# Ledger of designs, part 6: peptides against a protein of PDB entry 5VZU

Target 1, 271 residues: chain A of PDB entry 5VZU
Amino acid sequence: GRTLEDIFHEHMQELILMKFIYTSQYDNCLTYRRIYLPPSRPDDLIKPGLFKGTYGSHGLEIVMLSFHGRRARGTKITGDPNIPAGQQTVEIDLRHRIQLPDLENQRNFNELSRIVLEVRERVRQEQQEGGHEAGEGRGRQGPRESQPSPAQPRAEAPSKGPDGTPGEDGGEPGDAVAAAEQPAQCGQGQPFVLPVGVSSRNEDYPRTCRMCFYGTGLIAGHGFTSPERTPGVFILFDEDRFGFVWLELKSFSLYSRVQATFRNADAPSPQ

## One batch from the design tools (peptide; made by RFdiffusion4, then SolubleMPNN)

Design b1_p8_5_s1 (from b1_p8_5, 4 letters changed)
Fold by OpenDDE base, seed 1:
Structure b1_p8_5_s1 (fold): chain B 271 residues (1-271), chain A 8 residues (1-8)
Amino acid sequence: as target 1 above (271 residues)
Amino acid sequence: MKGASLVS
């Protein structure tokens, strides 16, 4: 029978061959596109920029992290056999925080899946509700046929009447106890462990995280076949490291900031 | 198989 190792070796050979075919086919006609680093904003969760994913034997992936209000985006700078360069590999909803349980319950993949799928359903409901409000407002511009109907003139009259009185009634203010959102203590990161059965190519992932958010990841077959967005968890470890848990793939990707300084990589000022 | 990256 094929060993798991044989399957991994065959897959690695296929990936190397695909990479070789792609490089060799494009050697005659390369289109260069300048990449600009996203500008940083004060409200950005961390400094935007280039992050490297390490995929062991599969090489180096470069992802650009950028912020777009309450959304973050990972854009592939390097393509792979599944997802080409320029695609949004991850989209993070910064409105939908994932609260991780204790370390014991974090080991349970089904618990993480439950939490994420409940958030996915909320996000879907909010999108449906907001889509209905935007749809109903545009429909009522029926053509006002301006028929010019004519002038007639009438007439009177005047009447006055005056009085009535001032009734007091003093309805009590119901104390809506605003559940004080406890300010997330910005200090010590929450202990973090991957669920059992989630594959990490690097065991050297941070064992503490700052925040987690709901996100979606782009998955496809080789040659970008049947692309779809699947639910996942964005994990912020620190200013220079984040991860993504791909629920359907049962895999974890670790991304570390590229520490290289790029001259002339700033976006041109909007003229 | 579908993949997100070289994360097989």
Scores: peptide ipSAE 0.142, ipTM 0.838, DockQ to the pose 0.514
Fold by OpenDDE base, seed 4:
Structure b1_p8_5_s1 (fold): chain B 271 residues (1-271), chain A 8 residues (1-8)
Amino acid sequence: as target 1 above (271 residues)
Amino acid sequence: MKGASLVS
Protein backbone atom coordinates (compact mmCIF):
# COMPACT_ATOMS: atom_id res chain seq x y z
CA GLY B 1 0.00 0.00 0.00
CA ARG B 2 1.14 3.60 -0.45
CA THR B 3 2.61 5.02 2.73
CA LEU B 4 1.47 8.40 4.08
CA GLU B 5 4.95 9.57 3.06
CA ASP B 6 4.45 8.36 -0.54
CA ILE B 7 1.08 10.14 -0.73
CA PHE B 8 2.64 13.29 0.72
CA HIS B 9 5.58 13.09 -1.69
CA GLU B 10 3.31 12.60 -4.73
CA HIS B 11 1.12 15.49 -3.54
CA MET B 12 4.20 17.73 -3.11
CA GLN B 13 5.43 16.81 -6.60
CA GLU B 14 1.99 17.62 -8.01
CA LEU B 15 1.96 20.98 -6.16
CA ILE B 16 5.48 21.82 -7.44
CA LEU B 17 4.48 20.89 -11.00
CA MET B 18 1.32 22.98 -10.72
CA LYS B 19 3.30 25.91 -9.30
CA PHE B 20 5.69 25.58 -12.24
CA ILE B 21 2.82 25.45 -14.78
CA TYR B 22 1.16 28.50 -13.20
CA THR B 23 4.38 30.53 -12.96
CA SER B 24 5.23 29.68 -16.59
CA GLN B 25 1.71 30.66 -17.70
CA TYR B 26 1.94 33.94 -15.76
CA ASP B 27 5.18 34.85 -17.57
CA ASN B 28 3.19 35.18 -20.82
CA CYS B 29 0.47 37.70 -19.85
CA LEU B 30 -0.42 39.08 -16.42
CA THR B 31 -3.62 41.10 -16.21
CA TYR B 32 -3.58 43.28 -13.12
CA ARG B 33 -6.97 44.20 -11.65
CA ARG B 34 -7.39 46.68 -8.82
CA ILE B 35 -9.16 45.16 -5.83
CA TYR B 36 -11.43 47.36 -3.77
CA LEU B 37 -12.23 46.46 -0.20
CA PRO B 38 -15.94 46.13 0.57
CA PRO B 39 -17.39 48.95 2.70
CA SER B 40 -18.06 48.05 6.33
CA ARG B 41 -21.67 48.17 7.54
CA PRO B 42 -22.88 48.32 11.17
CA ASP B 43 -24.79 45.02 10.76
CA ASP B 44 -21.75 43.11 9.44
CA LEU B 45 -20.92 40.07 11.58
CA ILE B 46 -17.23 41.19 11.56
CA LYS B 47 -15.33 43.83 9.60
CA PRO B 48 -15.16 42.74 5.92
CA GLY B 49 -11.76 42.49 4.26
CA LEU B 50 -8.88 40.28 3.16
CA PHE B 51 -8.15 37.00 4.94
CA LYS B 52 -5.18 34.68 4.48
CA GLY B 53 -5.67 30.95 4.44
CA THR B 54 -3.23 29.22 6.80
CA TYR B 55 -2.21 26.41 4.44
CA GLY B 56 1.36 26.00 5.75
CA SER B 57 3.88 25.05 3.05
CA HIS B 58 1.22 24.36 0.37
CA GLY B 59 0.57 27.94 -0.69
CA LEU B 60 -0.95 31.32 0.02
CA GLU B 61 -4.71 31.66 -0.36
CA ILE B 62 -6.20 35.15 -0.09
CA VAL B 63 -9.97 35.38 0.31
CA MET B 64 -12.05 38.55 0.49
CA LEU B 65 -14.87 38.27 3.02
CA SER B 66 -17.92 40.44 2.29
CA PHE B 67 -21.44 40.75 3.70
CA HIS B 68 -24.66 40.95 1.69
CA GLY B 69 -27.56 41.26 4.14
CA ARG B 70 -28.01 37.82 5.74
CA ARG B 71 -25.35 36.27 3.47
CA ALA B 72 -21.57 36.31 3.72
CA ARG B 73 -19.27 35.50 0.79
CA GLY B 74 -15.65 34.47 0.53
CA THR B 75 -14.24 35.44 -2.89
CA LYS B 76 -10.88 34.05 -4.01
CA ILE B 77 -8.35 36.82 -4.63
CA THR B 78 -5.69 34.24 -5.38
CA GLY B 79 -6.59 31.45 -7.74
CA ASP B 80 -5.43 27.88 -7.35
CA PRO B 81 -5.39 24.82 -9.65
CA ASN B 82 -8.92 23.85 -8.60
CA ILE B 83 -10.65 27.24 -8.20
CA PRO B 84 -9.66 30.35 -10.22
CA ALA B 85 -9.43 33.88 -8.81
CA GLY B 86 -12.73 35.77 -8.64
CA GLN B 87 -14.79 32.68 -7.73
CA GLN B 88 -16.94 32.60 -4.61
CA THR B 89 -15.17 29.85 -2.67
CA VAL B 90 -17.70 30.01 0.20
CA GLU B 91 -21.26 31.30 0.57
CA ILE B 92 -22.59 31.55 4.13
CA ASP B 93 -26.24 31.76 5.18
CA LEU B 94 -26.29 33.91 8.32
CA ARG B 95 -29.98 32.98 8.87
CA HIS B 96 -29.03 29.36 9.52
CA ARG B 97 -26.93 29.06 12.65
CA ILE B 98 -25.27 25.71 13.35
CA GLN B 99 -25.53 24.65 16.98
CA LEU B 100 -22.46 22.64 17.88
CA PRO B 101 -22.98 19.83 20.41
CA ASP B 102 -20.78 19.26 23.46
CA LEU B 103 -17.05 18.57 22.93
CA GLU B 104 -17.54 14.79 23.09
CA ASN B 105 -20.13 14.83 20.30
CA GLN B 106 -18.16 17.46 18.29
CA ARG B 107 -15.49 14.76 17.84
CA ASN B 108 -18.06 12.68 15.93
CA PHE B 109 -17.99 13.58 12.22
CA ASN B 110 -21.32 11.80 11.64
CA GLU B 111 -23.02 14.02 14.22
CA LEU B 112 -21.72 17.22 12.57
CA SER B 113 -22.71 15.82 9.17
CA ARG B 114 -26.24 15.05 10.44
CA ILE B 115 -26.68 18.59 11.86
CA VAL B 116 -25.47 20.24 8.63
CA LEU B 117 -27.57 18.02 6.34
CA GLU B 118 -30.70 18.79 8.42
CA VAL B 119 -30.03 22.53 7.96
CA ARG B 120 -29.38 21.96 4.24
CA GLU B 121 -32.81 20.33 3.92
CA ARG B 122 -34.49 23.29 5.70
CA VAL B 123 -32.74 25.75 3.34
CA ARG B 124 -33.98 23.67 0.38
CA GLN B 125 -37.57 23.68 1.70
CA GLU B 126 -37.54 27.47 2.29
CA GLN B 127 -36.27 27.99 -1.28
CA GLN B 128 -39.10 25.82 -2.66
CA GLU B 129 -41.78 27.61 -0.60
CA GLY B 130 -40.47 31.08 -1.56
CA GLY B 131 -40.33 29.92 -5.19
CA HIS B 132 -44.02 28.93 -5.08
CA GLU B 133 -45.14 32.29 -3.65
CA ALA B 134 -43.18 34.12 -6.37
CA GLY B 135 -44.69 31.76 -8.99
CA GLU B 136 -48.36 32.09 -7.93
CA GLY B 137 -48.12 35.91 -7.89
CA ARG B 138 -47.75 35.75 -11.69
CA GLY B 139 -51.48 35.36 -11.93
CA ARG B 140 -52.88 35.01 -15.45
CA GLN B 141 -53.05 38.49 -16.74
CA GLY B 142 -54.85 36.97 -19.65
CA PRO B 143 -54.65 39.41 -22.53
CA ARG B 144 -57.64 41.59 -21.76
CA GLU B 145 -58.39 42.53 -25.28
CA SER B 146 -58.66 46.26 -24.76
CA GLN B 147 -61.95 46.71 -26.51
CA PRO B 148 -61.81 50.38 -27.47
CA SER B 149 -64.31 51.86 -25.04
CA PRO B 150 -66.11 54.58 -27.00
CA ALA B 151 -65.19 58.20 -26.31
CA GLN B 152 -67.94 59.33 -23.95
CA PRO B 153 -68.12 63.13 -23.93
CA ARG B 154 -66.52 65.68 -21.56
CA ALA B 155 -69.24 66.43 -19.04
CA GLU B 156 -68.53 69.71 -17.26
CA ALA B 157 -66.86 70.64 -13.99
CA PRO B 158 -69.52 71.28 -11.27
CA SER B 159 -68.68 73.21 -8.17
CA LYS B 160 -67.25 73.67 -4.70
CA GLY B 161 -69.36 71.89 -2.04
CA PRO B 162 -68.45 72.65 1.54
CA ASP B 163 -67.08 72.24 5.07
CA GLY B 164 -67.24 68.62 6.34
CA THR B 165 -66.12 68.68 10.00
CA PRO B 166 -62.81 67.10 11.15
CA GLY B 167 -63.72 63.93 13.02
CA GLU B 168 -60.80 63.57 15.48
CA ASP B 169 -60.78 59.77 15.34
CA GLY B 170 -57.60 59.39 17.34
CA GLY B 171 -56.79 55.91 16.17
CA GLU B 172 -53.89 55.07 18.44
CA PRO B 173 -51.06 54.00 16.17
CA GLY B 174 -50.69 50.45 17.33
CA ASP B 175 -47.02 50.30 18.13
CA ALA B 176 -46.09 47.49 15.89
CA VAL B 177 -43.06 46.92 18.03
CA ALA B 178 -41.07 45.60 15.18
CA ALA B 179 -39.36 43.00 17.28
CA ALA B 180 -35.92 44.39 16.72
CA GLU B 181 -34.26 41.13 15.86
CA GLN B 182 -31.80 41.30 18.70
CA PRO B 183 -28.42 41.68 17.00
CA ALA B 184 -27.26 38.06 17.10
CA GLN B 185 -25.93 38.20 20.63
CA CYS B 186 -22.18 37.91 20.46
CA GLY B 187 -22.64 34.75 22.49
CA GLN B 188 -20.12 33.59 25.02
CA GLY B 189 -17.56 31.57 23.11
CA GLN B 190 -18.23 27.84 23.07
CA PRO B 191 -15.53 25.15 23.24
CA PHE B 192 -14.54 23.97 19.77
CA VAL B 193 -12.79 20.87 18.45
CA LEU B 194 -12.60 19.41 14.95
CA PRO B 195 -14.27 16.03 14.36
CA VAL B 196 -12.03 12.98 14.21
CA GLY B 197 -11.02 12.37 10.59
CA VAL B 198 -11.31 16.04 9.53
CA SER B 199 -7.89 17.04 8.24
CA SER B 200 -6.45 20.31 9.50
CA ARG B 201 -3.10 21.44 8.12
CA ASN B 202 -2.60 23.46 11.26
CA GLU B 203 -3.37 21.84 14.60
CA ASP B 204 -3.06 25.37 16.03
CA TYR B 205 -6.67 26.42 15.49
CA PRO B 206 -8.75 28.31 18.10
CA ARG B 207 -10.34 25.97 20.66
CA THR B 208 -13.24 28.38 21.23
CA CYS B 209 -15.69 29.72 18.63
CA ARG B 210 -18.26 32.53 18.81
CA MET B 211 -20.79 31.31 16.23
CA CYS B 212 -21.23 28.75 13.48
CA PHE B 213 -23.36 29.05 10.34
CA TYR B 214 -24.46 26.85 7.49
CA GLY B 215 -22.64 27.47 4.25
CA THR B 216 -21.69 26.05 0.89
CA GLY B 217 -18.18 25.72 -0.50
CA LEU B 218 -17.12 25.53 -4.13
CA ILE B 219 -15.08 22.46 -5.07
CA ALA B 220 -13.67 21.46 -8.46
CA GLY B 221 -11.07 19.27 -10.14
CA HIS B 222 -7.88 20.70 -11.61
CA GLY B 223 -8.55 23.35 -14.24
CA PHE B 224 -11.94 24.13 -12.64
CA THR B 225 -13.44 20.87 -13.92
CA SER B 226 -16.90 19.74 -12.69
CA PRO B 227 -17.40 22.65 -10.21
CA GLU B 228 -20.05 22.07 -7.54
CA ARG B 229 -21.23 23.56 -4.25
CA THR B 230 -21.02 21.26 -1.25
CA PRO B 231 -22.34 21.77 2.31
CA GLY B 232 -20.07 23.03 5.05
CA VAL B 233 -19.79 24.95 8.31
CA PHE B 234 -18.56 28.51 8.67
CA ILE B 235 -16.97 28.97 12.09
CA LEU B 236 -16.43 32.45 13.48
CA PHE B 237 -13.63 32.37 16.05
CA ASP B 238 -13.07 36.11 16.56
CA GLU B 239 -12.93 39.47 14.70
CA ASP B 240 -9.80 38.36 12.80
CA ARG B 241 -10.28 34.58 12.36
CA PHE B 242 -12.81 32.28 10.78
CA GLY B 243 -12.79 28.68 9.56
CA PHE B 244 -14.67 26.55 7.09
CA VAL B 245 -15.33 22.81 7.48
CA TRP B 246 -15.68 21.11 4.10
CA LEU B 247 -17.90 18.10 4.86
CA GLU B 248 -17.34 16.28 1.56
CA LEU B 249 -13.57 16.84 1.65
CA LYS B 250 -13.38 16.11 5.41
CA SER B 251 -11.09 19.14 5.67
CA PHE B 252 -10.83 22.38 7.62
CA SER B 253 -9.56 25.72 6.33
CA LEU B 254 -8.46 28.43 8.78
CA TYR B 255 -8.45 32.07 7.63
CA SER B 256 -6.74 34.98 9.42
CA ARG B 257 -7.23 38.69 8.68
CA VAL B 258 -4.55 40.40 6.63
CA GLN B 259 -3.35 43.16 8.99
CA ALA B 260 -1.78 45.24 6.21
CA THR B 261 -3.24 48.73 5.67
CA PHE B 262 -4.06 49.33 2.02
CA ARG B 263 -3.95 52.94 0.84
CA ASN B 264 -6.66 53.91 -1.65
CA ALA B 265 -8.38 50.50 -1.35
CA ASP B 266 -11.83 52.03 -0.80
CA ALA B 267 -14.29 51.63 -3.64
CA PRO B 268 -14.94 54.88 -5.49
CA SER B 269 -18.20 56.44 -4.36
CA PRO B 270 -20.94 55.67 -6.90
CA GLN B 271 -21.24 58.89 -8.88
CA MET A 1 -9.50 14.64 -6.91
CA LYS A 2 -11.80 17.62 -6.28
CA GLY A 3 -10.48 20.38 -4.06
CA ALA A 4 -11.32 23.82 -2.72
CA SER A 5 -7.75 25.16 -2.74
CA LEU A 6 -4.15 24.20 -3.54
CA VAL A 7 -4.51 22.25 -0.34
CA SER A 8 -7.10 19.69 -1.24
Scores: peptide ipSAE 0.146, ipTM 0.833, DockQ to the pose 0.428
Fold by OpenDDE base, seed 2:
Structure b1_p8_5_s1 (fold): chain B 271 residues (1-271), chain A 8 residues (1-8)
Amino acid sequence: as target 1 above (271 residues)
Amino acid sequence: MKGASLVS
């Protein structure tokens, strides 16, 4: 049988060959497109922008993180042999927080898988329920009741109603001291460890996470064959780092903010 | 094999 090392070596050779083919084929007609950074919004979980994936067999991966209400999106800026540039590599549902167990139970892949699959089933149910409400609202075209003919407006005369006196009721403005809800304490980060059997290209990942959310990741064969979305976990470590656990692939991807400042990278104002 | 970016 092939060793794990033989399989890894063959896979690495295939990836290098595919990179070479892609680079060489596109060398004749490179279309450069300007990338605009998403504008930051106050309600964004973190500042949107460019993140670099952990360097590995795929080389430098660049993903743009953007926020869309209760959803976040990772869009590939760099393509790879599986997923081309411009594809939404991850979609995060910010409505569905993942609660990680204690550090001991985080080592159990089956426990993480259970938690994520339970959230996936809730998301599926909510999508089915919301789909039914949108369908039933279109069916009741009630019968067009025949418009009765417009009865002519009788011109009734202007009765002079009298001088109502100004009652100066000086209602005291009750100072409803709106108890300023203390900004939810930036919760102490939870200890974080990858489950046993989840591969990481870098063991140097943050050992504390701020928040986790349900998400889906895009996977495909080489040449973007049979693309599908699989369940995963978005892990926010800090303002500059996030991860994604790919449950189906038993893998972890770490993303770090690109600290380079780009002149004129702001999106044009919507005219 | 199906993959995503940064999957080894």
Scores: peptide ipSAE 0.146, ipTM 0.838, DockQ to the pose 0.513
Fold by OpenDDE base, seed 3:
Structure b1_p8_5_s1 (fold): chain B 271 residues (1-271), chain A 8 residues (1-8)
Amino acid sequence: as target 1 above (271 residues)
Amino acid sequence: MKGASLVS
């Protein structure tokens, strides 16, 4: 039988061959499209923009991070043999925080998997409930054949009456102490470690994180075959770094902000 | 194999 080493070697040869084919085909007419940077909003989790994936010798991946209310999106600016450019590589639900356990329990992949799958189930339930409310509202416009009742004109006018009495009654409004949601203190980052068995290409990932969120990642075979969304964890390290844990792939991707200033890259103001 | 990039 083929060894795991033979399979790995064949796969690496295929990846090198694909990279060679793609790089050799660049003699063809290239269509350039301008990419605009997403506008920043005050409520954005971090400044939107371009982030570089740390994939070592395998290539440069550029992802654009953008915010859409309570959702964030990573869009591939660079394509690869699995996922073409312009695809949403990650979608993050900013309503669904992932609470990481202590460092000891963070090493347990099964614990992270449990936490993520419980959040996935809540997201699925909320989508089903919101789908039912939107479905029931459309059903009851039966066609009322409102016959055109004729416009009778009737006129009549009258009259006056005045009176004014001012009754007092002073019912005390009970103090509903709205528990002030404490503003999320930009607090000391939580200690962070990858679970055992999660592959990282770069061991130099940040060992503290600010926040984690539920998300989904796009995976496919070569040539964008059988694309599907898989559960994962978006990890915010700081203003310039985030990660994504691909739960089903048992892999981690680190992204760092592209520090280059792009002239005339701002989105045209919506007219 | 399915992947998210050239490397997964």
Scores: peptide ipSAE 0.134, ipTM 0.833, DockQ to the pose 0.436

Design b1_p8_5_s2 (from b1_p8_5, 4 letters changed)
Fold by OpenDDE base, seed 2:
Structure b1_p8_5_s2 (fold): chain B 271 residues (1-271), chain A 8 residues (1-8)
Amino acid sequence: as target 1 above (271 residues)
Amino acid sequence: MKGASLVA
């Protein structure tokens, strides 16, 4: 039988070959598109921007992280043999935090899978309930009875007057000392470890995370065949690093901020 | 095999 190493080596060779085919075939018709960085908003979980994936057989992968209210999105800037450029590789639901267990139980892949699948089911239920409320509200266009236009005319009445006095009531401005809600202490990060059996291309990942969220990742066969969204975990490590755990693939992707400053990368102001 | 970016 083929060893796991033989299968891995064959898969790596296939990925390199596919990358070579794509680069060599498209060399004659490269369409360059300007990438605009999304503006940072105060409510963004971290500064949006370009992140590089961990270097591997796919080479340098670039993802743009952006925030859309209670959702975050990772959009591929670089394509690979499975997922082309411009695809939303990850979608994060910032409403649905993943609470990681203690460090011992974090090593258990089945425990992480249980936690994520429970959150997935809640997200599914909320989507079904919100779909029903939007459906029922359209039905009660009761017949607008055409109540007739009675024209009634009536006129005049008049002008009267006068005086009422300027009561000076000097209500003292009660100093409502707005208790400055102390900015919620950026919670001490929790210890983080990947579950046993989750593959990482880099073992040098942060061992402390700030918070985790439910998300979905896009997976496909080569040439973007049979694309589907699978459950995963978005892991915020710090301002410059995040990860994604792909549950079905039992894999982890680390992303680090691209520190390069791009001139004129700002999105045009909405006119 | 189905894959995602950076999955080996």
Scores: peptide ipSAE 0.126, ipTM 0.830, DockQ to the pose 0.481
Fold by OpenDDE base, seed 5:
Structure b1_p8_5_s2 (fold): chain B 271 residues (1-271), chain A 8 residues (1-8)
Amino acid sequence: as target 1 above (271 residues)
Amino acid sequence: MKGASLVA
């Protein structure tokens, strides 16, 4: 039978060939579009901007990280044989924090998979409940026939009716123990290790992370065939580094901030 | 094989 190594080697040759074909096809009609850096907001998890993924033989990939309230988005600036430029490679839900277990249990892929799939199911339930409330409210605007009710006039009468006594029903205020959201201990990073069997191109990834969130990643075949969103984990290491664990692919991607100053890269002020 | 380009 074909070994995993044979399959990997064939796939790598196909990717190199596809990259060559795409690069050679672009020689005739490159449309250049100006890219603006997203504006920074005070509530952004980190400064938005350009991040580079280093993928060995696949080369350098550039992703724009941007924040949209409780969502973060990674948008491909460079396309590849699987995912074209302009696609959202990752979408992160900043409402759904992933709590990593201790370092011993982080090595267990099945434990990480369980945690992420439980969060995925909660996100799905919340989307169904919020979709039902929005659907029922629109139905009942039946056309109120504008009957032109006529102008009739006058009458006076003043009557005084009486003094109904306020009954003092002393309903005890049930102590709604507001579950004090434990202030997210923002300060101390937790030890981080990839699960056994998750492929990383570089063993040189940060061994401490600040925060993890639920997210989805876009995967496709060559030529953007059969694109789908798969569950994953966004891992914030620091201000300049984040990762994404692709559960279905059993792989990890490291992204580092592009340390370049772009003159005139700011979006024009909205006129 | 499906991939993110990130996954060799």
Scores: peptide ipSAE 0.133, ipTM 0.830, DockQ to the pose 0.526
Fold by OpenDDE base, seed 3:
Structure b1_p8_5_s2 (fold): chain B 271 residues (1-271), chain A 8 residues (1-8)
Amino acid sequence: as target 1 above (271 residues)
Amino acid sequence: MKGASLVA
């Protein structure tokens, strides 16, 4: 049978060939587009911006992290043979926190897989329920035949009268204090380790994380063939570092903030 | 093989 090494070697050869084809074809037709940094909001989990990914054979990959209410998005600024530039490589659901177990159980890939798949199922249910409410509301505009009811005109008048009595009774409406879920305090970071059998390009990843969220990652074959979204875990380490565990790929990507300051990178004000 | 980017 083909070894994992044979499969890896064939895949690396295909990549080198694809890179060669792309470089050779595009040498004469470079299109430059200005990229604007996403605006920062007070409620953003961290400052949005550019992050460099640790992807093995692809070289330097740049992802833009942006926040959209209860969602975060990683958009590829650099494309690769699988996923072109401008694609949303990761989508994070900030409503669905992942609670990591203790360090012993974090080493168990099956435990992480269970936790992620349970969250995936909840997200699927919420999407189905919200889809049903939006569907039923449109059905009942039957065409009211506007029969032209005629203009009848009349008329009259009168007048009276006064009286005033003041009755009291002040029934107290019980204020159901909806317990405002306290914004999750940026608590002390928890110890973090990758599950056994999750590949990481660099063993030098942060051993403490602030919080984790459910997310999906975009995967495809070469030339963006058969693109699909797969479940994963977004891991916030600090203000400048996050990771993504690709559950189906059994792989981990570390992203570090690009420390360069960009002049005139702010989005133009909406006119 | 599908990838997000080739994780080696």
Scores: peptide ipSAE 0.098, ipTM 0.816, DockQ to the pose 0.592
Fold by OpenDDE base, seed 1:
Structure b1_p8_5_s2 (fold): chain B 271 residues (1-271), chain A 8 residues (1-8)
Amino acid sequence: as target 1 above (271 residues)
Amino acid sequence: MKGASLVA
């Protein structure tokens, strides 16, 4: 029977061959697009910029991390045989924090899957509710029928009436116990381990994380066939490192900040 | 197989 190693080798050879075919075919007609670094905002979770994915034998992928209010986005700067350059490989919802369990329960893939799928369902419900409020407001422009009807004048009457009084009734204010959002202790990161059966190409991932968020990852077949968004977990390790757990793929991608300084990479100020 | 990246 084919070993897993044989299947990986065949797949790697296919990927190298595809990369070679693409590079060799496009050598005659390359369209260069200037890439600008996203502006940094004070409210950004970390400094936006270029991150390198470490994919072992498959080479270097470059992703641009950018922030868009309560959303973060990873955009492929380098394409691969599945997902071309310019695609949003990850989309992170910064409203939906993932609380990781203890290290023992973090090893359980089914527990992580449960947590992520519960958050996915909440996100879906919120999108349906917000879609209904926006839909009902536009419907009532019924046609203004222009009916012209006429003038008549009538007159009179005046009457006055007066007084009635002031009743006091003092309804007690029910104490809405505001559930104190425990301030996320910003200091010591939580111990982190990948679930059993989640593949990591790099065993040297950080064993402590700052924050986790719900996100979606883009997956496709070769040549960007049948693209879909699947649930995952964005893991912030530090200012220079993040990860993404691809739930359906049972895989983990580690991204590290590109430390190179780029001259003239700032977006032109909107005039 | 669908992939997110070169995640062989």
Scores: peptide ipSAE 0.104, ipTM 0.821, DockQ to the pose 0.501

Design b1_p8_5_s3 (from b1_p8_5, 4 letters changed)
Fold by OpenDDE base, seed 5:
Structure b1_p8_5_s3 (fold): chain B 271 residues (1-271), chain A 8 residues (1-8)
Amino acid sequence: as target 1 above (271 residues)
Amino acid sequence: AKGASLVS
């Protein structure tokens, strides 16, 4: 039978050939667009900007990380045979923190899978509930034909003054259990290890992480065929490094900040 | 196979 290594080598050759074909086809019709760095905001989890994914022999991928309120987005700056440039490779929900177990239980892929899928189900329920409230509110603006009611005259109805005593119905203040906002412990980084069976192209990933969030990643076949979003984990290591665990692919991608200084890369002031 | 990048 073909070994996993044979399949990997055949696939690597196909990807190199595809990259060559696409690069040679685009050489005749290159449209250059200026990319601007997103402005930093005080509430941004880290400084937004360009990050590089190192995919070994497959080359350099560049993504733009940006923040959009309680969401983060990774946008492909470089395309590949599966996902074209300009696509949102990752979408991160900063509302849904993933709590990693201890280092021993982090080695268990099924435990990570359980945690992520439970959060995925909560996110789906919240989307369904919020969709129902938005749907019912729009239906009832039938055009009230404002028929001009004729000006009926000012009858002087008289001054009856009865002194109705307000009953003191002492409604007990229901204990609003203030859901203690667990202070965002900018906690000391926790030990981090990939689960057994999650492939990393580089074993040199950070062994400590600050925090993790639920997210979705975009996957497709060659030529952007059958694109879909799959569940994953965004892992913040530090100011300059993040990872993404692709749960269904059992793979890990490491992204490191592009340290190059770009002259005039700031977005022009909104005119 | 589907991939997120040059990883199938």
Scores: peptide ipSAE 0.212, ipTM 0.858, DockQ to the pose 0.458
Fold by OpenDDE base, seed 3:
Structure b1_p8_5_s3 (fold): chain B 271 residues (1-271), chain A 8 residues (1-8)
Amino acid sequence: as target 1 above (271 residues)
Amino acid sequence: AKGASLVS
């Protein structure tokens, strides 16, 4: 059988060959595109911006985190042989919070898998229901019969009249106490550990998380072949760190904020 | 194999 070392060497040789092919085909034509940082909004879960990913041996990967109402997106700034630059590597549903169990049950991959797949099914149901409402609304434009515009002009009528009285009836408006959604307290972070059998590049990940959300990650073969979305968990550790558990891949990616300040990186104001 | 990135 191939050793893990043989598989690693073959994979590294393939990657070197791919890199050589790509670099030789472009005949020194490098295209540079300016990337703008998304504006920060008050309701953003954390400050949007650039994060460096830890994905195995293959170097520095940069992802832009941005917020879009009840959704967050990770967009690849650096491409790799599987997923090119500009692709949405992760899509996070901020409506669907994942509740992690205690540390003992967090070690159970099957428990995490159950929780994530239950949320995935709810998201599918909501998409089907919302698809039906949008479909039914278009059907009922029956033919507007062009009934003709007859111009009829009439007429006068008159005058009267007077009085009456001021009846008081003071109907008490029932105070519908709108249960104020308590602002999401910056809750004490909960203890965090990866499930057994989830691979991380290193054991140096935060052992406390603030909150988790359902999300999907983009996976593909080399050359962006057969791209698909797989279920996962977005883990917010702090203002500068988040993770993504790729459930089907049994892998964890850690993302840390790029601390560099960029001049003139703000998006131009919409004219 | 499919991947999200170059995972070793």
Scores: peptide ipSAE 0.168, ipTM 0.851, DockQ to the pose 0.559
Fold by OpenDDE base, seed 2:
Structure b1_p8_5_s3 (fold): chain B 271 residues (1-271), chain A 8 residues (1-8)
Amino acid sequence: as target 1 above (271 residues)
Amino acid sequence: AKGASLVS
């Protein structure tokens, strides 16, 4: 029977071969495309930009994080043997927050799986309901024949009525005590641990998270074969770090902000 | 195997 070592060696040989094929193909046709950083918006969950993934065997994986109203997207800047560059590796629904349990129950993969799958079913229901409302609204434009109702000329009545004196009722300006908006306490970070059986390449991940959201990740076979979206959890750790739990893959990807400043990387202003 | 990247 194949040993785990044989399987690992075969997999590593395939990875090296694929890396060699990709690098050799790039040497023959280098197309350089400028990457523009998304503009930051005040409503963005964190500053958009380039993040380095630490989960890949290929060394350097770069993802662009961008915000699109109630959605966030991770776009691959670096391709790999499964997912080419330019694909949306993750799509995050910022409407569907994932509430993690306590630290003890976070170790239970089945509990996380339950929570994520319940949110997935809600998202599917909302998509079905919103699809029906958009369909029914188009059908009822029956041509209402605009019968030209005749222009009846109704009359002038001029009535003058009189002088009513302005009562000076000096309503005291009630001091609207501006309820000092208590600065939204930047929610105390929740203790975070990966479930047992979720693989991480690095155990040095943040042990506290700010927020979690439902999302989907793109998976495929080698050469982008049979691509599909799988359920997962986007984990915001801080301004410079996020994670994604791939539920079906039982894997965790950590992303850290690329701190390098690029000259002339700002998106051209929309004319 | 399907993957998001080659996760070993």
Scores: peptide ipSAE 0.194, ipTM 0.847, DockQ to the pose 0.565
Fold by OpenDDE base, seed 1:
Structure b1_p8_5_s3 (fold): chain B 271 residues (1-271), chain A 8 residues (1-8)
Amino acid sequence: as target 1 above (271 residues)
Amino acid sequence: AKGASLVS
C-alpha cells in the first residue's frame, strides 16, 4: 500500500508540475493588476496588510487581511491550484467571538467542534431573521386605484361630559438583572494549543492567543472545482500573527505579517 | 479532496 508519505510526495510532485505548467503556459499572457494595501481604521482589530500563510504542503502563500466593520477578510494575493488569487480565503465574523475552554479541554476536537457549530447555527438564524425584515418592507406598494368618490356635507352635534378620577397605582419596577458582560480581558493572552488530530505544518505556533472569532474558509478541488465555505476559527495571537482552524479539514494555517514596507502601495484617495 | 489550499 502507498504510505501517507508516498501520497504526500506524489501530491507535492503534482503541485510542482501544475505550477510549472501554469507558469510556462501563461508566461506569454500575463495580466498585471496593481494591489493596494487596505487603509487602516481606528476600529481595526489589528493593522490590516499582507500576511504570509503556511498551508501544509503548499509552501508560502500571501494573504491580505482587511477589515470591513464587523467583518474581516483574508484575500488571496497568491493563488494555489485549488483557490485562485483574488478569492476570499477566509471571512471572519467579528460579532461572534469564540471562547476557547481551558488548555486541557482545548485538546478535545469535539469540544471545539461543538462550540464552533453552535456559533454557526446562531449566525444562520440571525441571517434568516434579518432577511425576513428586509423582505416584508418592500411588498405592499399595491396599486393606488384613484377612485374619485364624491362630495357630501353633513352636520352637527356637540356634546359634553367632564369627569375625573386619579388612580395612583404604583407598580414596582422589576429589576432586570443586566447580565454583566464580562469585561473582555484585553490584556493577558489565553494559553493556546491545537486540538488533537488538527494538523499543523509545524509545531512552531504561538502558545497564547488574544481572542478568537467565528469564521468561514473557502475550500475547493483543483481548478477551483465545487467551491464551498466551511466553518472555522480565526485566532488572533498578536498584532503580527493570526491563525485559522479549518474545522472540517482538521487543519491549522498560521499567518505572519510581511514586514516589508512598500512605497506607493496605498490606495489612491477616492477622487 | 477539497482544500483551502491543497491540504493533502
Scores: peptide ipSAE 0.188, ipTM 0.856, DockQ to the pose 0.573

